# Peptides against a protein of PDB entry 7PB4: the designs that were tried, part 123

Target 1, 105 residues: chain A of PDB entry 7PB4
Amino acid sequence: KMLNIKEYKEKLLSTLGEFLEDHFPLPDRSVKKKKKNIQESSVNLITLHEMLEILINRLFDVPHDPYVKISDSFWPPYVELLLRNGIALRHPEDPTRIRLEAFHQ
Target 2, 218 residues: chain B of PDB entry 7PB4
Amino acid sequence: DALQMAVGYFEKGPIKASQNKDKTLEKHLKTVENVAWKNGLASEEIDILLNIALSGKFGNAVNTRILKCMIPATVISEDSVVKAVSWLCVGKCSGSTKVLFYRWLVAMFDFIDRKEQINLLYGFFFASLQDDALCPYVCHLLYLLTKKENVKPFRVRKLLDLQAKMGMQPHLQALLSLYKFFAPALISVSLPVRKKIYFKNSENLWKTALLAVKQRNR

## One batch from the design tools (peptide; made by RFdiffusion4, then SolubleMPNN)

Design b2_p9_4_s2 (from b2_p9_4, 5 letters changed)
Fold by OpenDDE base, seed 3:
Structure b2_p9_4_s2 (fold): chain B 105 residues (1-105), chain C 218 residues (1-218), chain A 9 residues (1-9)
Amino acid sequence: as target 1 above (105 residues)
Amino acid sequence: as target 2 above (218 residues)
Amino acid sequence: SVQIHLELN
């Protein structure tokens, strides 16, 4: 049963990954602006695919607390996209935590 | 100079100890407004102030005034726009601020230095079509951004569904006509041959300012 | 389901 879930998860993620990369790519932050000391927090943004993977993994690994804390690596447009489409939900008491919804139905 | 002091004030935020916080705020805001409308702002100043206006650091009235004076001297950095879209998604700005931002983005589109990263945001803008208040301006923005590669079957379906819901809106028809131009096989519906694409450009808040910018940069 | 939701918006 676990193997089938993992395979299904991988297939789902792979299929979604191509779609998400094509339609919702990360902005290329690689604009080498000269080193002026603005601590632009070199926070590496993760892809929407990686974000979904984290959410799915959390749901399966910790089903009693399926919430993931939003980090600085979570690009706000991706978070908003997931929330607006009902793919993710915010924790009712902690807006910094989100869970995957699509698999709870 | 006075502008640097004003920008610095907005960036650092109000110092807690000033009894006259509102007077100081108004003074700096007027300084920014005066320079912006007279000469335009440097790309760096727009970068700072645009992010401040959308971050929710100040009240809606202040944010609106800042956003209204985001007039470039020469160009707007694409990076500033990408950052701005990120702030819009954080949800700390009002609906009216979002509308104003899209109006601004359409108005200032030609002054943005590059479009490559903005084009990557196509999907996010397209998702905003569902917001009735944003829809006219988002259609206009998408009309400016749309390439053949963006015209996908699922987006066609969404536009047709939106047309069924909202009726034959001029802004939506303009976008659909462009989609049909790029992918005629995806749109079987006979679109009325509109000779003129009418986006309500008549009420561009920045019309006079933009003319001045174009004259200075010729 | 997620793909459908993303395609629907």
Scores: peptide ipSAE 0.020, ipTM 0.826, DockQ to the pose 0.047; fails the geometry check
Fold by OpenDDE base, seed 5:
Structure b2_p9_4_s2 (fold): chain B 105 residues (1-105), chain C 218 residues (1-218), chain A 9 residues (1-9)
Amino acid sequence: as target 1 above (105 residues)
Amino acid sequence: as target 2 above (218 residues)
Amino acid sequence: SVQIHLELN
């Protein structure tokens, strides 16, 4: 049973990977920020693929609390995309936490 | 410089000790407005103030006034726009501010220095078509951004579904016509040949200012 | 399902 879940997860992530990269890439932050000392915390943003992987892993690893805390590495447009499309839901009492919506097939 | 002081005030926020916080705020806001409408703002000033307007740091009235005076002296940095879109997604700004931003983005589109990163946001803008308040302005923006590679079967289906739901809207028809131009095989529906592309005049708020900017940069 | 939702935007 666990093997099937892992395989399904890997297949899902692999299938989505190319699509997500093509249609929802991260903006290239390589625009040479001139060294103005604004400590914009250079938080490395994760890809949408990585974000989904985190959410999927949490759902499988901790099904009774499948929520992930939104970190600074979560690009806000990705969060909004997932929420707007019903792929993810915010925690009803903690808007800083999101989970994957169980797509009932 | 009065403008630098004003920008610095908005960036650092109100100093706790000022008894007349509202008077100070209004003074700095008027300074920004005056310079923006007369001379335009530098790209760095727009970068700072645009983020402030969308971050929810100030009230909606203040944010609206700041956003209305985001008039460039020369160019707007693409990076500022990317950051702004990120702030829109955080949900700290009002729906009216989001509408105003898209109107601003369309109006200022030609003054943005580069489009490569904005083009990468195509999917995010397309997702915003579902918002009825944003849809007319997003269609206009997408009309400006759409390339052949963006025209995909799933997006065609989505546009046709929106048309079925909302009726044949001029802004949606304009975007569909562009899609048909790039990929005629994907759109079997006969679109009425509208001779005139009609979008809501998003530029009306900045028409005078934009004319002045174009004259200064000639 | 996720792919369908992403394709709809």
Scores: peptide ipSAE 0.021, ipTM 0.831, DockQ to the pose 0.051; fails the geometry check
Fold by OpenDDE base, seed 4:
Structure b2_p9_4_s2 (fold): chain B 105 residues (1-105), chain C 218 residues (1-218), chain A 9 residues (1-9)
Amino acid sequence: as target 1 above (105 residues)
Amino acid sequence: as target 2 above (218 residues)
Amino acid sequence: SVQIHLELN
């Protein structure tokens, strides 16, 4: 059963990867390299695929506390997309934490 | 200059110790408003102030006033728009601020220097169609952004579902007509041939300012 | 399911 879940996870992530890259790519921040003074938060944003992978991994690794803390690497539009589509849910007491919802059904 | 001082005030935030915080805030806000409406703002000033307006650093009334005066002298950086969309998703701004932002984005669309990164945000804008308050303005934005490559079967289905839910709204019909133009095979449904595309007048708030900007950049 | 949710929602 666990092997089947891992395989299912990998298949799901692989199938979603192409779709997410095509339709929800990260904005290219490379353009503003030249102007020194804008504190572009040097925070490396992760892809939506990577974000989902983190959420899925947390669900499997810590099923009793499947929440992930939203970091600066989480692009806010991705967080909103996941929440709006019912893929993720905010922690009821801590809005800085989210969990994968789709797999809790 | 007075504008730099005002922008600096908003960027650094109110100095905690000032007894006359409200008077100082109002003074700087009026300075920004006056310059913006008379001359427009530099792209860098818009970048700073737009982020401030959407970050929730100040109250809704202040944020609304700042957003209303985001009038360019020449151009708006697409990076400012990308950052703004990020702030909208943080959820610290009111629904009215979100509506105002989309109205602003539509009104200022031609003044954005590049569209490449904004086009990459197509999916995020499309996802906002489900918000009834945003839908008319998002449809208008999508009408401006949509290319053939954006017209996908799943998006067609979503638009048709939305039409089934909301009825034959003029803004939705306009977007569907554009989709049919790019991909007629995906839309088998007969759309009424509307000769006039009708969107809500999002630009009305800035009509005079936009005319002035166009005149200065001629 | 997630792809369906992303496509359907």
Scores: peptide ipSAE 0.014, ipTM 0.832, DockQ to the pose 0.047; fails the geometry check
Fold by OpenDDE base, seed 2:
Structure b2_p9_4_s2 (fold): chain B 105 residues (1-105), chain C 218 residues (1-218), chain A 9 residues (1-9)
Amino acid sequence: as target 1 above (105 residues)
Amino acid sequence: as target 2 above (218 residues)
Amino acid sequence: SVQIHLELN
């Protein structure tokens, strides 16, 4: 049963990978480090594919608490895309946490 | 400089010790508004103020006023637009602010220095078509952004589905006509030959200001 | 399902 889930996960992620890369790529933030001392920590943004992988992994690894905390690496447009499309849901009590919805039905 | 002080106020936030916070805020707003409408704002000033307007740091009334005066002296940085879209997605701004932003983006489109990164946001803009309040303005934006490479079967289906739900809206028809121009094989439906492409509120709030900007940059 | 949702929205 676990093998089938992993295989299904991998297949799903692989199928989505090309689509997500083509249609929802990260913009090249050439953050020209202008030297002004505000250490805006250049937070490395993750891809939408990686975000989905995290959500899927959390659902399978911790099914009783399938929520992932939104980090600074989560690009807000990706979060909004997932929420708007019903792919993810916010935690009812903690808006900083989201879960994958498509697999809870 | 009065403008620098005003921008600095919005960037740093209200100083706790000010007894008359509202008067100070209004003074700085008026400073920004006056400079923006008379001379336009530098790209750096727009970068700062645009993010502030969309961050939810201030109330909706203040954010709306800031956004209305995002008039460039010369150009708007593409990076500012990308950051702004990110802020829109955080959900700290009102629906009316989102609508105003898209109106602004369409109005200021020609003043954005580059389009390469904005073109990468095509999918995100397209996903916003399902929002009834945004749909007319998003269609207009997409009309400006769409290249042949963006015209995909799934997007055609989505536009046709939206048309089925909302009816034959002029803004949807305009976008569909462009899609048919780039990929006639994907759209078998006969579109009414409209002589004029009509987007709602084609007369933007910034018409006079934009004319002045164009005159200064000639 | 996710692909369908992404394609649909």
Scores: peptide ipSAE 0.021, ipTM 0.832, DockQ to the pose 0.048; fails the geometry check

Design b2_p9_4_s3 (from b2_p9_4, 4 letters changed)
Fold by OpenDDE base, seed 3:
Structure b2_p9_4_s3 (fold): chain B 105 residues (1-105), chain C 218 residues (1-218), chain A 9 residues (1-9)
Amino acid sequence: as target 1 above (105 residues)
Amino acid sequence: as target 2 above (218 residues)
Amino acid sequence: SVELYLELK
């Protein structure tokens, strides 16, 4: 029994995260600073590792409501990847919320 | 100019008060089509319009027409392609739009200014091989993108499984042959020595337009 | 073949 929640998180992140990050890296946003006023909402996209970490943390911190709201920092391809591979599940009533599926006891 | 007004219309959306929304839409769409086929579009215009076509802001018919006229004057920005792939994953575009996009991407591949970021999307494209409608075009795209570093054991396995399911498709054989070239130890199966790699639809929807673009940029 | 790859690229 991996008694240490931290070790379990690390193992989960290493097993799933490394594989997915190696094969699904986040494209670099060429922040060309040219000043034109298009408020491209410079929302910083988070890595797949960070997404998984958020999902795992939510599952452990709030097991009765393990859903995370999808923010603008969530790159849509990553969300889709997690959902298609059964790593994450959408909330049945709120498609803007997802949870980690594989470890939901 | 008329093109700027048309692009602005699609970007900002229809102004509420227009009783003839369809007529205005058609007018602007025709403007974009005419310029695109005659002269090509600037990279900035393609960036805007490509994202609109894939965002689900308009209906499938409009999106299809916009996507068909995504013809560059000179180059397509790699960033536009990355954004487009992001939209494909949001699920607001139709299956037909996805097919058209991959066809477009293959057709316009040489006009994309850089490939470094597109290469990072290799895994996403590879995952789309499971879609029967996309598979031929995705194989072609992957054939263009594949580097030695992309050839992994799990991908080889998936391709072989796909071949077992779909049969010895020319597009799959082409990609497998490339994989074998980069990593012969991973593919033990004897592949037929095909003298000519053939992907269907070498005559794409943009054949005439592409010739014109090449002539203008010579 | 390598040649075919080079021709397509």
Scores: peptide ipSAE 0.024, ipTM 0.808, DockQ to the pose 0.026; fails the geometry check
Fold by OpenDDE base, seed 2:
Structure b2_p9_4_s3 (fold): chain B 105 residues (1-105), chain C 218 residues (1-218), chain A 9 residues (1-9)
Amino acid sequence: as target 1 above (105 residues)
Amino acid sequence: as target 2 above (218 residues)
Amino acid sequence: SVELYLELK
């Protein structure tokens, strides 16, 4: 049963990954780091595929608290995309936390 | 200069010590408005102020006024637009601000220096078609952005489904007609031959300013 | 919408 879930997870991630990369790529932030001293923390944004992987992993690893805290690495358009399409839900009491919805049926 | 001080005020926030915070805010806002409508704003100024307008740092009334005066002197940086879309998705701005932003984006589209990164946002704009308030303006934006490579079977299905739900809206028909032009095999339905494509006139708010910008850059 | 997830299936 666990193997089937892992395989299903991998298949889902792979299929979604290609689609998401093609249709929802990260913009090339040619932010030329002009060396101005202000530590603009160049937060490395993660891919939508990586976000989904994090959400899926959390659901499987901690099913009683499947929520992931939104970090600065989460590109806001990706978060909005997941929420609008019902793929993820915000925590009712903490809007900074989201969970994968598709598997809680 | 007065404009730099005004932009600095919005960027850094109100200094705690001012007893008349509202008067100071209004003064700086009027400074920005006056310069923007008279001469336009530099790309750097638009970059700063556009993000502020969408970040939720100030109230909706202030954000709306800032956004209305995002008039370029010459060009708008594509990076500013990408950042703005990010802020739009954070959900700290009102629905009316979102609508105004898309109207602004359509109106100012030709003044954006590059389109390569904006084209990468195609999928996100397309997803926003589901918002009834945004749909007319997003259709117009997509009409400007759509290339042959963007016309996919799943997007055609989504547009047809949306048409089934909302009816034959002029803005949706315009976008579908463009899709049919690029990929006639994907759209089997007969679209009424509309002689004129009608989008809501998003430019009306900036018509005079846009004419002035075009004259200065000619 | 469940539809995007279904279209991705």
Scores: peptide ipSAE 0.041, ipTM 0.863, DockQ to the pose 0.044
Fold by OpenDDE base, seed 1:
Structure b2_p9_4_s3 (fold): chain B 105 residues (1-105), chain C 218 residues (1-218), chain A 9 residues (1-9)
Amino acid sequence: as target 1 above (105 residues)
Amino acid sequence: as target 2 above (218 residues)
Amino acid sequence: SVELYLELK
């Protein structure tokens, strides 16, 4: 039963991820390295798929505290997209933490 | 240069704990405003100041004033716009600032150097249609951005649903008409033939400045 | 599917 739920969730998230990647691609930070040494800390942004995977894994690994801390690798538009569409929820007391919303069966 | 000092102040913050923080801030803000309205700002200056205006570093009044003077000398970098959209999603700016940003984006659209990355943000802009305050301006923006490849069945459904909710709004009708133009098979509903597309005059705030920019770059 | 995304709303 748990395997079926996991597989279903994975499939759902994969399908959703593909859709979102098609319609919400990450902008190419073609930072032309012009040599000006300003170490703009090129924070590596993760894909929406990777973000969803992190959220799913947290839900399964730590179901009693399924919240993930928003890192610098989380592109803010993606976070907003997930929240706005009810895919994720913010922690009620800590806005820097989000969880995957239980997909109503 | 007075402008460089002003931009530096907003970027790095006050160097000295001056007791007259407000006076210093006002001085620098006026400097930026004066240069922006007279000569426009360089793309680099727009990049810095736009991010500051949307980051929540300063109060809403200051942010609003900064955003109102984001007038280019020549061009605006699309990267600045992408970063700005990111800041909007962080949620540290007010609703009024968001509205002002979209008005600004529409008004300054032709001065953005490239549209490729902005076009990738199409879905995010489209998602903002549900915000009643943003909807008129987002429709206008989408009207400028929409390509055939953006016209999808699910977006058509969303627009029709939105129309059902808010009624037949001129800005929404304009966007739907464009969608029908690109994909007539997706929109079976008869749209009233409006001879004139009416969007809210987003550029009114910058009308004089835009004329000056166009004249300077001719 | 797009439908799934819409259903999640």
Scores: peptide ipSAE 0.040, ipTM 0.863, DockQ to the pose 0.087
Fold by OpenDDE base, seed 4:
Structure b2_p9_4_s3 (fold): chain B 105 residues (1-105), chain C 218 residues (1-218), chain A 9 residues (1-9)
Amino acid sequence: as target 1 above (105 residues)
Amino acid sequence: as target 2 above (218 residues)
Amino acid sequence: SVELYLELK
């Protein structure tokens, strides 16, 4: 049963990966290194595929607390996309934490 | 420069717990408004102030006033727009601010220096069509952005579903007509040949300012 | 691919 779930996970991530890359790519923030001290926080943004992988892994690894803390690497439009489409859900008491919803149905 | 001081105030925040916080804020806000409407703002100033307006750092009234005076002297950086879209998704701005932003984006669309990054945001804008308050303005934005490559079967289905729910809205019809133009095989439904495309007039708030900008850049 | 995204809904 666990092997089937892992295989399903991998297949799902692979299939979604291409779609997500085509339709929801990260903006190319050419951080023009303008010398000025604006610490544009070189926050390394992760792909939507990577976000989903993190959420799925958390669900499997810690099913009793499947919530992931939103980090600076989480691009806000991706978070909003997941929440708006019912793919993810915010923690009722901590809005900085989200879980995967689709796999709980 | 009075403008630099005003922008610095909004960027760095009030330094001293001065008893006159509200008076100081109003003074700087009026300075920004006056310069923006008379001369327009530099791209760097718009970058700073736009982010401040959408970050939730100040109250809704202040944010609204800042956003209304985001008038370029010459161009708006597409990077500023990308950053702004990110702030909209953080949820610290009001629904009215979101609507105002999309109105602003449509009104200022021609003044954005490049469209490459904005075009990459097509999917995110399309996802916002489900918001009833945003839908008319998002349709207008998508009408400006849509290329043949963006017209996909799943998006056609979503638009038709939305039309089924909302009825035959002029802004939806305009976008569907454009989709049919690019991909007639995907839209089998007969669309009424409307001679005039009607979007909500997003430009009305900035009509005078936009005319002035065009005159200065000529 | 799109169908899978829709199925996640």
Scores: peptide ipSAE 0.040, ipTM 0.866, DockQ to the pose 0.089

